# Peptides against a protein of PDB entry 6FBK, part 83

Target 1, 90 residues: chain A of PDB entry 6FBK
Amino acid sequence: EDTGVRVELAEEDHGRKSTIALRLWVEDPKKLKGKPKDNGAIEFTFDLEKETPDEVAQEMIESGFFHESDVKIVAKSIRDRVALIQWRRE

## One batch from the design tools (peptide; made by RFdiffusion4, then SolubleMPNN)

Design b2_p28_3_s4 (from b2_p28_3, 13 letters changed)
Fold by OpenDDE base, seed 5:
Structure b2_p28_3_s4 (fold): chain B 90 residues (1-90), chain A 28 residues (1-28)
Amino acid sequence: as target 1 above (90 residues)
Amino acid sequence: SRREALLELLEENRKKLEEYRRKKREEE
């Protein structure tokens, strides 16, 4: 699904640690809260064992990156990428 | 350059999120 939110690895994943570095960016500026220069591209650590896409997405909303209405879209984008990464680790 | 500007933006936004996470953990 094209959510308009892109998530990719910010570093090479060797499958050895529980944390991964992700890069998220939004193609639709309407999904950004605030100034486009202040938001739209984020690199962040995701702990595969302790964090969930929903929790991280909520943190991003509460931090002021996105609108509350887009939390599920952001979460889904993170989830889909994480799932793919985990699949490749198997 | 555009690359440098992007890297700076990424870092700033990373810090913003990390600060929120830190505060949240401290308040819990």
Scores: peptide ipSAE 0.497, ipTM 0.861, DockQ to the pose 0.612; fails the geometry check
Fold by OpenDDE base, seed 1:
Structure b2_p28_3_s4 (fold): chain B 90 residues (1-90), chain A 28 residues (1-28)
Amino acid sequence: as target 1 above (90 residues)
Amino acid sequence: SRREALLELLEENRKKLEEYRRKKREEE
């Protein structure tokens, strides 16, 4: 499914740490709150053991990156990438 | 350059999110 939100590793993952560096950006500028140049891409750490995609997505909405109506789309994009990373670690 | 502009944006947005997380943890 094309959510219009992309999430990738911001650094090489050697499978050694519970935390990973991710990069998120939107392909659809309508999903950005404010000016696209201000909120177009984010790099952040994600703790695979302590954090959830829903919690991180909510933090991004409350920080002013996205609209409340897009929280589930953002969460799904993070979840899908995290699931792929976990699969490759096995 | 375009590369430098992107790196600056990424860093600024990272700091914005980290600041929010820090404040939220302090309120808990």
Scores: peptide ipSAE 0.495, ipTM 0.860, DockQ to the pose 0.602; fails the geometry check
Fold by OpenDDE base, seed 2:
Structure b2_p28_3_s4 (fold): chain B 90 residues (1-90), chain A 28 residues (1-28)
Amino acid sequence: as target 1 above (90 residues)
Amino acid sequence: SRREALLELLEENRKKLEEYRRKKREEE
């Protein structure tokens, strides 16, 4: 599914840490909150054991990166990538 | 360069998110 939000590993995952570095960016400028020229690209750590995509997405919304209406899209994008990473670790 | 500008933006946005997380934890 094309959510218009991309999430990828910002570093190589060796499956050794519970934390991973992720890079998120939007392909649709309309999903960005703030100045139109601003880029929604964010690099962040995600704790596979402690954090959830929904919580992280909510933090991004509250930080002012995206509109509240896009929280589920952001969360889904993170979740989908995290799931792929976890599956590859098996 | 364009690359340097992007890296700077990524870092700034990372710091923004981390600052929010820090403040949230401090308020708890």
Scores: peptide ipSAE 0.502, ipTM 0.863, DockQ to the pose 0.596; fails the geometry check
Fold by OpenDDE base, seed 4:
Structure b2_p28_3_s4 (fold): chain B 90 residues (1-90), chain A 28 residues (1-28)
Amino acid sequence: as target 1 above (90 residues)
Amino acid sequence: SRREALLELLEENRKKLEEYRRKKREEE
């Protein structure tokens, strides 16, 4: 599914750490909260053992990156990428 | 360069999120 939000690995994953570095960016500017100069690009760590996509997405909304109504879209984008990474680790 | 500008933006936004996370943890 095309959510308009892209999430990829920001570094090579060797499958050894419980944390991964991710990069997120938005293709649809309407999903961004703030000034037009903001493109929503973020690099962040995700702890596969302690964090959930919903919690991280909520943090991003509360930080002011996205509208409240888009929290599930952001969470889904993170979840989909994390799932792919987990599947590749197996 | 465009690459440098992007890296700067990524860093700024990372810092913003990390600061929020830090404050949230301190308040818990």
Scores: peptide ipSAE 0.493, ipTM 0.860, DockQ to the pose 0.604

Design b2_p28_4_s1 (from b2_p28_4, 10 letters changed)
Fold by OpenDDE base, seed 5:
Structure b2_p28_4_s1 (fold): chain B 90 residues (1-90), chain A 28 residues (1-28)
Amino acid sequence: as target 1 above (90 residues)
Amino acid sequence: KRKFIRLSEEELTPEQKEGLAKLDELLK
C-alpha cells in the first residue's frame, strides 16, 4: 500500500546498533501540512528496541508536522520501513 | 521532547530530491 509518506534510511545500516537514522517526507499532496514550499524531509533517530512507530508518529503530530488525522498513516509508513530493515538484519 | 530536523534541499539525497520534484509538479 502506498501511504503517500516515504521513509528511508538516512545512513548505512550495518546491523550493529539498535538506533538508526531515518528520513521521512511527503509524496502525496493530501498529506501536506502547511505551504508546499515548506515541505522537506524530516530526519530523526529511531530505537528499534525501545520505540514504536505509533509513539514516534504521535510526537510528529504534537510537533506540528502533520494533521492529527494522518497519525496512523505516518505510523504505518514508519512501521513498514522498520519491518524491512529488521528483515534485512535477520 | 523528541528532536525532528527539517532538512533543506541541499541536504537531501538524489532520490529524495526527485520525489519532492514530482510532488511539486502534482501541486501545479
Scores: peptide ipSAE 0.386, ipTM 0.766, DockQ to the pose 0.737
Fold by OpenDDE base, seed 3:
Structure b2_p28_4_s1 (fold): chain B 90 residues (1-90), chain A 28 residues (1-28)
Amino acid sequence: as target 1 above (90 residues)
Amino acid sequence: KRKFIRLSEEELTPEQKEGLAKLDELLK
């Protein structure tokens, strides 16, 4: 499903550690908060064993990157990418 | 609290820059 939010690995995953670096950015103008010039990619680490997409998405909302109404869209985007990474590690 | 880093335009890949240009066009 096209969420309008893209999530990609910010580094090559060798499957050695539980933490990975991710980049997230908006591709759908409806999900854009603030000025278009401020729509740069967001880079962050994610712990595959201890953290959940919902918790991380909520932290992004609290940091002012997105509207509260888009928390589930952001969480889904992270979840989908993490699922692919975990699948490739098996 | 979690640290999130907002990348500047100079740090974006060519694909990301193209995507943002397209997005800007849609907002006109």
Scores: peptide ipSAE 0.372, ipTM 0.755, DockQ to the pose 0.687; fails the geometry check
Fold by OpenDDE base, seed 2:
Structure b2_p28_4_s1 (fold): chain B 90 residues (1-90), chain A 28 residues (1-28)
Amino acid sequence: as target 1 above (90 residues)
Amino acid sequence: KRKFIRLSEEELTPEQKEGLAKLDELLK
């Protein structure tokens, strides 16, 4: 499913640590909050063992990066990338 | 310390820049 939100590694993953750096940005203009010029990528760390996509997405909403209605979309985008990363680690 | 950091375009990878360029085009 195309969420309109892209998430990628902000660093090379050597599969050694549980914490990874991710970058997230909007590709669907309908998901933009604020002015388009404020749509820069968001970089953040994600703990594969301690954090959940839903938790992090909620924090992003609370920080004002997205509308509350997009929390699940953001969470899914993070989840999809995290799942892919973990899959590649196997 | 903020968990989330908004990056400038200069800090993005070529692929990320391309993505944003496409988005910018869609916003016109």
Scores: peptide ipSAE 0.364, ipTM 0.751, DockQ to the pose 0.726
Fold by OpenDDE base, seed 1:
Structure b2_p28_4_s1 (fold): chain B 90 residues (1-90), chain A 28 residues (1-28)
Amino acid sequence: as target 1 above (90 residues)
Amino acid sequence: KRKFIRLSEEELTPEQKEGLAKLDELLK
C-alpha cells in the first residue's frame, strides 16, 4: 500500500546498533499540515528495542508535523521501513 | 534536545531532493 509518506535511512545501516537514523517526508500533498513551502524531510532516531512506530507517530502529531487523522498512516510508513531494515539485518 | 529535526534542502540526499521536487510539481 502506498501511504504517500516516505521513510528512508539517513545513514548506512551496518546492523550493529539498536538505534537507527531515519528521514521521513510527505509525497502526497493531501497529507500536508500547514503551508506546502514548509514541507521538508524530518530526521529522527528510532530505537529498535525501546520504541514503536505508533508511539513515534503520535509524538510527531503532538509536535505539529501532521494531522491527528494521519497518525496511522505515519505509523504504518515507519513500521514498513523498520520491518524492511530488520529483514535485511537477518 | 529536539527528537525531530526539519531539514533544509541542502541537507538532503539526491534521492530525497528528487522526491521533494516531484511534490513541488504536484503543488503547482
Scores: peptide ipSAE 0.361, ipTM 0.749, DockQ to the pose 0.719

Design b2_p28_4_s2 (from b2_p28_4, 10 letters changed)
Fold by OpenDDE base, seed 5:
Structure b2_p28_4_s2 (fold): chain B 90 residues (1-90), chain A 28 residues (1-28)
Amino acid sequence: as target 1 above (90 residues)
Amino acid sequence: MRKFIRLSEEELTEEQKEGLAKLKELLK
């Protein structure tokens, strides 16, 4: 599924740490809050063992990066990327 | 609250820049 939100590793993953750095940005204008020039990637850490995509997405909403209606889309984008990262580690 | 860092365009990877360029084009 194309969520219109991309999530990528902000660092090389050696599979050694539970905490990874991620970058998230919008590719669908419908998900953009603000002007395109303000659509820089958001960098953050994510603990693969302790945190959930829903928690992080909610915090992004509370921080004003996205509309409340996009919480689930953001969470899904993070979840999908995390799943791929976990798959590669196995 | 978790710390989120907003990156400027100059800090983006080439892939990210390309994605942003496409997005800007769609909004014209």
Scores: peptide ipSAE 0.357, ipTM 0.740, DockQ to the pose 0.754
Fold by OpenDDE base, seed 4:
Structure b2_p28_4_s2 (fold): chain B 90 residues (1-90), chain A 28 residues (1-28)
Amino acid sequence: as target 1 above (90 residues)
Amino acid sequence: MRKFIRLSEEELTEEQKEGLAKLKELLK
């Protein structure tokens, strides 16, 4: 499923630490109900052991990056990338 | 350094700009 939101590593993953740097941005605005004035990427750290995509997505909503109606789309995008990163580490 | 850093400087606060600079240096 294409969420229209891209999430990628902002750094090379050496698989040594649980905290990684990610970059998130909207690729297809039709996939989101929100009206972001700026479509620049958002960079942030994510702890693979302690944090969840849903919680981080909720924090992005609280920070004003997206509308609450898009929280699940954002969370799924993060989840999919995190799963891929963890799969590659194994 | 703020948790979320928007790369577009148009909407960045001064704190976010500092965070962005630190992040870029860290990931360098």
Scores: peptide ipSAE 0.324, ipTM 0.699, DockQ to the pose 0.255
Fold by OpenDDE base, seed 2:
Structure b2_p28_4_s2 (fold): chain B 90 residues (1-90), chain A 28 residues (1-28)
Amino acid sequence: as target 1 above (90 residues)
Amino acid sequence: MRKFIRLSEEELTEEQKEGLAKLKELLK
């Protein structure tokens, strides 16, 4: 439940687009890769219809933002936020 | 590859800044 990774909308969601802008950042120091100064939020787009949290998380790992061991945590954080967004759209 | 944008502290919301500050403190 508490992943230590926070994901929020980077824009106001009007429920009209399948693509949303998200921001993700670490709140648990154990999840940090590198120095704290490198812990700024990561902004990215997410297609609610075409993409999956796991795929995006994997891309983040491949990009060097997180350790491989945190891929599922990152994915879960994205999934949880996406679920909330979709829930609010209903 | 997907484009990921790393935001500077100045680009963060106040809430995000507070979270980051807290995180930095925890790392001391």
Scores: peptide ipSAE 0.348, ipTM 0.734, DockQ to the pose 0.729
Fold by OpenDDE base, seed 1:
Parts: structure tokens; C-alpha cells; sequence
Structure b2_p28_4_s2 (fold): chain B 90 residues (1-90), chain A 28 residues (1-28)
């Protein structure tokens, strides 16, 4: 499913740490809350053992990056990428 | 509160730059 939100690793994953660096950016302009000129990638850490995509997505909303109505789409994008990372580690 | 870092275009990979270029084109 094309969520319009892209999530990628910001570093090479050697499978040794529980914390990874991710980058997230929007490919669908309808998902942007701010001006198009502010549409840079967002870099952040994600703890594979302690955190959930829903919690992180909610924190992004609270930080003002996206509309509240898009929280589930953002969460899904993070979840899908994390699932792929976990699959490759196992 | 969690720290989120907004990256400029010059700090992005080539793939990310292409994605943003495509987005900018869609906004014209």
C-alpha cells in the first residue's frame, strides 16, 4: 500500500543495536501540514524493543510535523519499515 | 519530548533528493 510517506534507514544496520536511525519524508503533498519549502526529511532514533510506531507517530503530530488525521498513516509507514528491518535481522 | 531533526536537501541521499524533487514538481 502506498501511504505517501517514505521511511528509510539513516544508517547501515549491522543488527547489533536495539536502536536504529530512521529518516521519514512525504511523497504526497496533501499530507503536509506546513509549507512545501519546509518539506525536508525528518531524522530520528527508534528503539526496536521499547517503542511502537503509533507512539512515535503521535509524537510527530505533537511536534507539529503532520495533521492529527494522518497519524495512522504515519504510524503504518514506520511499522512497515520496521517490520522489514526486523525480518532482515532474523 | 523526543528530538526530531529536520534535514536540508544537501544532507539527504540521492534517493531522498529525487523524492523531494518529484514532490516539488507535483506542487507546480
Amino acid sequence: as target 1 above (90 residues)
Amino acid sequence: MRKFIRLSEEELTEEQKEGLAKLKELLK
Scores: peptide ipSAE 0.320, ipTM 0.714, DockQ to the pose 0.734

Design b2_p28_4_s3 (from b2_p28_4 with K1M L6R D14E K15E M16Q D19G)
Fold by OpenDDE base, seed 5:
Structure b2_p28_4_s3 (fold): chain B 90 residues (1-90), chain A 28 residues (1-28)
Amino acid sequence: as target 1 above (90 residues)
Amino acid sequence: MREFRRLSEEELTEEQKEGLEKLKELLE
């Protein structure tokens, strides 16, 4: 499902570290219940072993990047990208 | 507290720039 939110690697993944840098941005604001104020990408680190997409998404909400009603959409976008990264590491 | 850094357009890859351009077009 197209969440309207894109998540990509901010760096080359060598498959050696549990921590990776990700970039997230809105590609289709119509998919979101709340409308983003800014259109720029957000860069952050993600620990593949310790952190979860839901926790990171919640932290983005608390930081004011997204509306509370969009937490699951954001989390899904992160989860899908993380799953792809982990799949490619196998 | 987690650090989130907002990126400028100059810091984006070509693919990311294309994504933002798509967004701009949709909002116009």
Scores: peptide ipSAE 0.502, ipTM 0.835, DockQ to the pose 0.817
Fold by OpenDDE base, seed 4:
Structure b2_p28_4_s3 (fold): chain B 90 residues (1-90), chain A 28 residues (1-28)
Amino acid sequence: as target 1 above (90 residues)
Amino acid sequence: MREFRRLSEEELTEEQKEGLEKLKELLE
C-alpha cells in the first residue's frame, strides 16, 4: 500500500550492524489525514533489534514533523521498509 | 530526544525534491 511517505536507506546495508541510517520524506501529501508541520526529508538512525516503527513515528510527531492523526501512516512506512531490509538480510 | 537531521538541498535526489515541492504547494 502506498502511504504517501517514502523511507529509504541512507547508506549501503551489508547486514553487519543492527543500527541503520534511514531517510524519510513525503511523496504524496494527499495520502495524509493532516497537514505536515514541516517539509523536507529527514535522516535518522534505527536500531533493528531494539526499536519499533511506532516509537520512532511517535517521536517524529512530538518533534513536530507530522500531525498526530498520521502517526500510524508514518509508522507503517517505516515498518514496511524495515521489514524489507530484514528480509534481504536473511 | 531522538535526533532528526534535515537534509540539505544538495543531498536530495530529484525524486525527493518532487515530493517536497508537492508538499510546499499544499502548505502555502
Scores: peptide ipSAE 0.520, ipTM 0.856, DockQ to the pose 0.742
Fold by OpenDDE base, seed 3:
Structure b2_p28_4_s3 (fold): chain B 90 residues (1-90), chain A 28 residues (1-28)
Amino acid sequence: as target 1 above (90 residues)
Amino acid sequence: MREFRRLSEEELTEEQKEGLEKLKELLE
């Protein structure tokens, strides 16, 4: 599903560590329920072993990047990318 | 608490810029 939010690796993944750098941005704001509160692309680290997409998405909302109604959309975007990364590491 | 670094304009791809423009138009 196209969430309108895109997540990509910010670095080359060598599969040697559990922490990865990701970049996230809005590709189509019309697919969001609310209006993003911030206008920009962001970079952050994600621990594949200890963190969850839902918790990170909530932290983004609390930081003022997205409306609370879009937490699941943001979480899904992160989850889908993380799942793909994990699959490629197998 | 979590650190989120905003990308500079020099770091943005064309796809990212297009998304930001659409967002800008929506907020106007």
Scores: peptide ipSAE 0.533, ipTM 0.867, DockQ to the pose 0.724; fails the geometry check
Fold by OpenDDE base, seed 2:
Structure b2_p28_4_s3 (fold): chain B 90 residues (1-90), chain A 28 residues (1-28)
Amino acid sequence: as target 1 above (90 residues)
Amino acid sequence: MREFRRLSEEELTEEQKEGLEKLKELLE
């Protein structure tokens, strides 16, 4: 599904560490919160072994980047990217 | 508390820039 939220690697993944850098940005204006300038691309780390997309998404919402109603969409976007990364590592 | 860093445009890849540009266009 097209979530309207893009998540990509912020670095080349060599499959050597569990922590990766991700970048997230909105493509669907319906997912925006606040001023457009506040919805720029976001970079963050994600531990493939210890963290969950839902937890990270919730933290992102709590930080004010998205509406509460979009937490699952954000989580899905992260999950899909993480799954792809993990798949490529195998 | 998790850190989320906002990126400047110069830090973005071309794909990311294009995405944000499209977003801006949709908002206009």
Scores: peptide ipSAE 0.480, ipTM 0.808, DockQ to the pose 0.798

Design b2_p28_4_s4 (from b2_p28_4, 8 letters changed)
Fold by OpenDDE base, seed 4:
Structure b2_p28_4_s4 (fold): chain B 90 residues (1-90), chain A 28 residues (1-28)
Amino acid sequence: as target 1 above (90 residues)
Amino acid sequence: MREFRRLSEEELTEEQKEGLAKLKELLK
């Protein structure tokens, strides 16, 4: 599913550490219910062993990057990328 | 609170810039 939110690695993944750097940005704002904050792409770290997409998405809402109604869309975007990264590591 | 870093304009790829442009247009 095209969520309108894109998540990519901010670094090359060698599969050696659980913490990775990710970059997230809005690719198609029409897919979102609310209006996200106009601040372009954002970078953040994600611990593959300790953190969850839902928690990170919620923190983005609290930081004002997205409307609360889009928390699940944001979480899904992160989850899909994380799942792909983990899949390639296997 | 989690740390989120906004990328500078120099760090943005063309795809990211296109997304930002669409967002700015929508928020206008």
Scores: peptide ipSAE 0.551, ipTM 0.876, DockQ to the pose 0.743
Fold by OpenDDE base, seed 1:
Structure b2_p28_4_s4 (fold): chain B 90 residues (1-90), chain A 28 residues (1-28)
Amino acid sequence: as target 1 above (90 residues)
Amino acid sequence: MREFRRLSEEELTEEQKEGLAKLKELLK
C-alpha cells in the first residue's frame, strides 16, 4: 500500500546491530488524513529488537510532525520498512 | 523523549524534495 509516507535507511545496514538510522518524509500529502503539522524529512534511530513502529509514530505525533489522525499511516510506513530490513537480514 | 532530527534542504535527495514541494503547496 502506498501510504504517501516514505521510510528509508539513513545508513548502510550491515545486519550487525539492532539499532538503525531511518529517514522519513512525505511523498504524497494527499494520502494523509490531516495536514502535517510540520514539513521536511526526519531522521531518527530505531531499535529493531526493542521498539515498535506504533510507539515511534506516536512519538512523532507528540513531537508535532503529524496530525494525530495519521498515526496509523505513519506507523505502517515505518513497519513496512522495518519488516523489509528484517527480511533482508535473514 | 525521542530525538528527531529534521534534515536540511541540502541533505534532501531529489525524491525527497519532490515530496516536500507537494507538501509546501498543500500547506499554502
Scores: peptide ipSAE 0.539, ipTM 0.868, DockQ to the pose 0.769; fails the geometry check
Fold by OpenDDE base, seed 2:
Structure b2_p28_4_s4 (fold): chain B 90 residues (1-90), chain A 28 residues (1-28)
Amino acid sequence: as target 1 above (90 residues)
Amino acid sequence: MREFRRLSEEELTEEQKEGLAKLKELLK
């Protein structure tokens, strides 16, 4: 599913730590219900063991980067990238 | 509160720059 939101590693993943740096930005705003508050990329850390995409997405919305109606899309974008990262670590 | 750092364009990879460029075009 094309969420219109891109999530990429902000660093090379050597599979050694649970915390990774991610970068997220909107690629296709038409996939969002609301307009993004900014069209720039944001960087954040994600703990593969302790955190969930939904929690991080919610915090991102609360920080004002996205409309509340897009929390699930943002969460999915993060989840998909995280899943891929974890898959590659196996 | 989680920190979300806004990136400057110089910090972006070429792929990221292309993505943002596409976004800018779509928002015009």
Scores: peptide ipSAE 0.514, ipTM 0.839, DockQ to the pose 0.864
Fold by OpenDDE base, seed 5:
Structure b2_p28_4_s4 (fold): chain B 90 residues (1-90), chain A 28 residues (1-28)
Amino acid sequence: as target 1 above (90 residues)
Amino acid sequence: MREFRRLSEEELTEEQKEGLAKLKELLK
């Protein structure tokens, strides 16, 4: 599914640690909150064992990066990338 | 609160730059 939000690894994953660095950016203008120049790519850490995409997405909303109505879309984008990373580690 | 760092343009990969360029074009 094309969510209009891209999530990629910010570093090479060697599969040795539970924490990873991720980068997220918008491809669909409808998902952009505010001016484009203020909504560049976002970098953050994610603990594969302790954290959930839904909680991280909610924190992004609270930080003002997205509209509340897009929280589930953002969470799905993170979840899909995390699932792919986990699959590659197996 | 969780830390979210906004990246500068020079920190982006070529793919990320292309994505943002496309986004800017769509907003014209």
Scores: peptide ipSAE 0.486, ipTM 0.809, DockQ to the pose 0.764

Design b2_p28_5_s2 (from b2_p28_5, 12 letters changed)
Fold by OpenDDE base, seed 5:
Structure b2_p28_5_s2 (fold): chain B 90 residues (1-90), chain A 28 residues (1-28)
Amino acid sequence: as target 1 above (90 residues)
Amino acid sequence: VSYEVGELVKTVVSKSGKKFNVYELIKK
């Protein structure tokens, strides 16, 4: 599913750390129900063992990056990328 | 379409203390 939100590694992953650096941005705003406050790339760390896409997405919502109605689409975007990274490591 | 990040625009810290750095987005 194309969420319209793109998530990529912000740094090279050698599969040695439990944390990774991610970069998230909106590629197709029409896929979102609300209008994002910013139009830049959001960089953040993600702990593969402690954090969940839903929790991080919720933090982004509460921080004002996206509207509440888009929490699931943001979470899915993160989840999908994290899954690919995990599969690549294993 | 390819993208590149530019200058740091701002930093947002969540309630839990998680840091989100926002950079300019350059579309190639």
Scores: peptide ipSAE 0.809, ipTM 0.954, DockQ to the pose 0.923
Fold by OpenDDE base, seed 4:
Structure b2_p28_5_s2 (fold): chain B 90 residues (1-90), chain A 28 residues (1-28)
Amino acid sequence: as target 1 above (90 residues)
Amino acid sequence: VSYEVGELVKTVVSKSGKKFNVYELIKK
């Protein structure tokens, strides 16, 4: 499923750390219900053991990056990328 | 379309203290 939100690694992942650096940006804004306040790429760390896509997405909403109605689509975009990264580590 | 990251625009800190760095997005 294409969420319109793209998430990629911000740095190479050698599978050594429990934390990874991610970069998120909107590729197709029409798939979002609200209009993002920023047009750039958001970089952040993600702890594979302690954090969840839903919690991080919620923090982004509360920080004003996205509309509250788009929390699920943002969370899904993060989840899908994280799942792929974890698969590659196996 | 390819993308490239440019200059740092701003840093946002969440209530929990998590940092979100926003960079310029350059479309190729």
Scores: peptide ipSAE 0.809, ipTM 0.954, DockQ to the pose 0.943
Fold by OpenDDE base, seed 3:
Structure b2_p28_5_s2 (fold): chain B 90 residues (1-90), chain A 28 residues (1-28)
Amino acid sequence: as target 1 above (90 residues)
Amino acid sequence: VSYEVGELVKTVVSKSGKKFNVYELIKK
């Protein structure tokens, strides 16, 4: 399912660090239940060993980036990208 | 449609201390 949320690497991944930089933005706001406060790209680090997509998504909601009802959509977007990155590393 | 990031708009720090930098999004 297309979440309408894009997540990409904010930096080149050499597959050596457990921490990566991600960039997240909304391509199709109609697929979200709430309206995002910002219209830009959110850049953040993601620790592949310590963090989870759900935890980071929750932090984004608590920080006011997205509506609470969209936490799973955001988490899925992050998860899908992280999974792809990890697949490429293997 | 391709995207490009522009200037830093703001930085938000979560309660746990995680930093989220918001950049301008440019459509191309």
Scores: peptide ipSAE 0.809, ipTM 0.954, DockQ to the pose 0.949
Fold by OpenDDE base, seed 1:
Structure b2_p28_5_s2 (fold): chain B 90 residues (1-90), chain A 28 residues (1-28)
Amino acid sequence: as target 1 above (90 residues)
Amino acid sequence: VSYEVGELVKTVVSKSGKKFNVYELIKK
């Protein structure tokens, strides 16, 4: 499913640590129910052992990046990218 | 479409202390 939200690695992943750097931005705003405040790329760390896509997405919503109705689509975008990264580490 | 990040626009810290850095997005 195309969420309209793109998530990529902000730095090269050598598979050596549990923390990765991610970059998130809106590629297709029509997929979102609300309009995000910013049009830039959000960079953040993600701890593969301690954090979850749902909780990080919720923090983004509460920080004002996205509308509350879009928490699930943001979480899915993060989840899909994290899963892909983990598969590549195998 | 390819993208490139530009200058740091702002930094937002969540209630838990997580840092979110917002960079300018350049579309190519």
Scores: peptide ipSAE 0.809, ipTM 0.954, DockQ to the pose 0.943

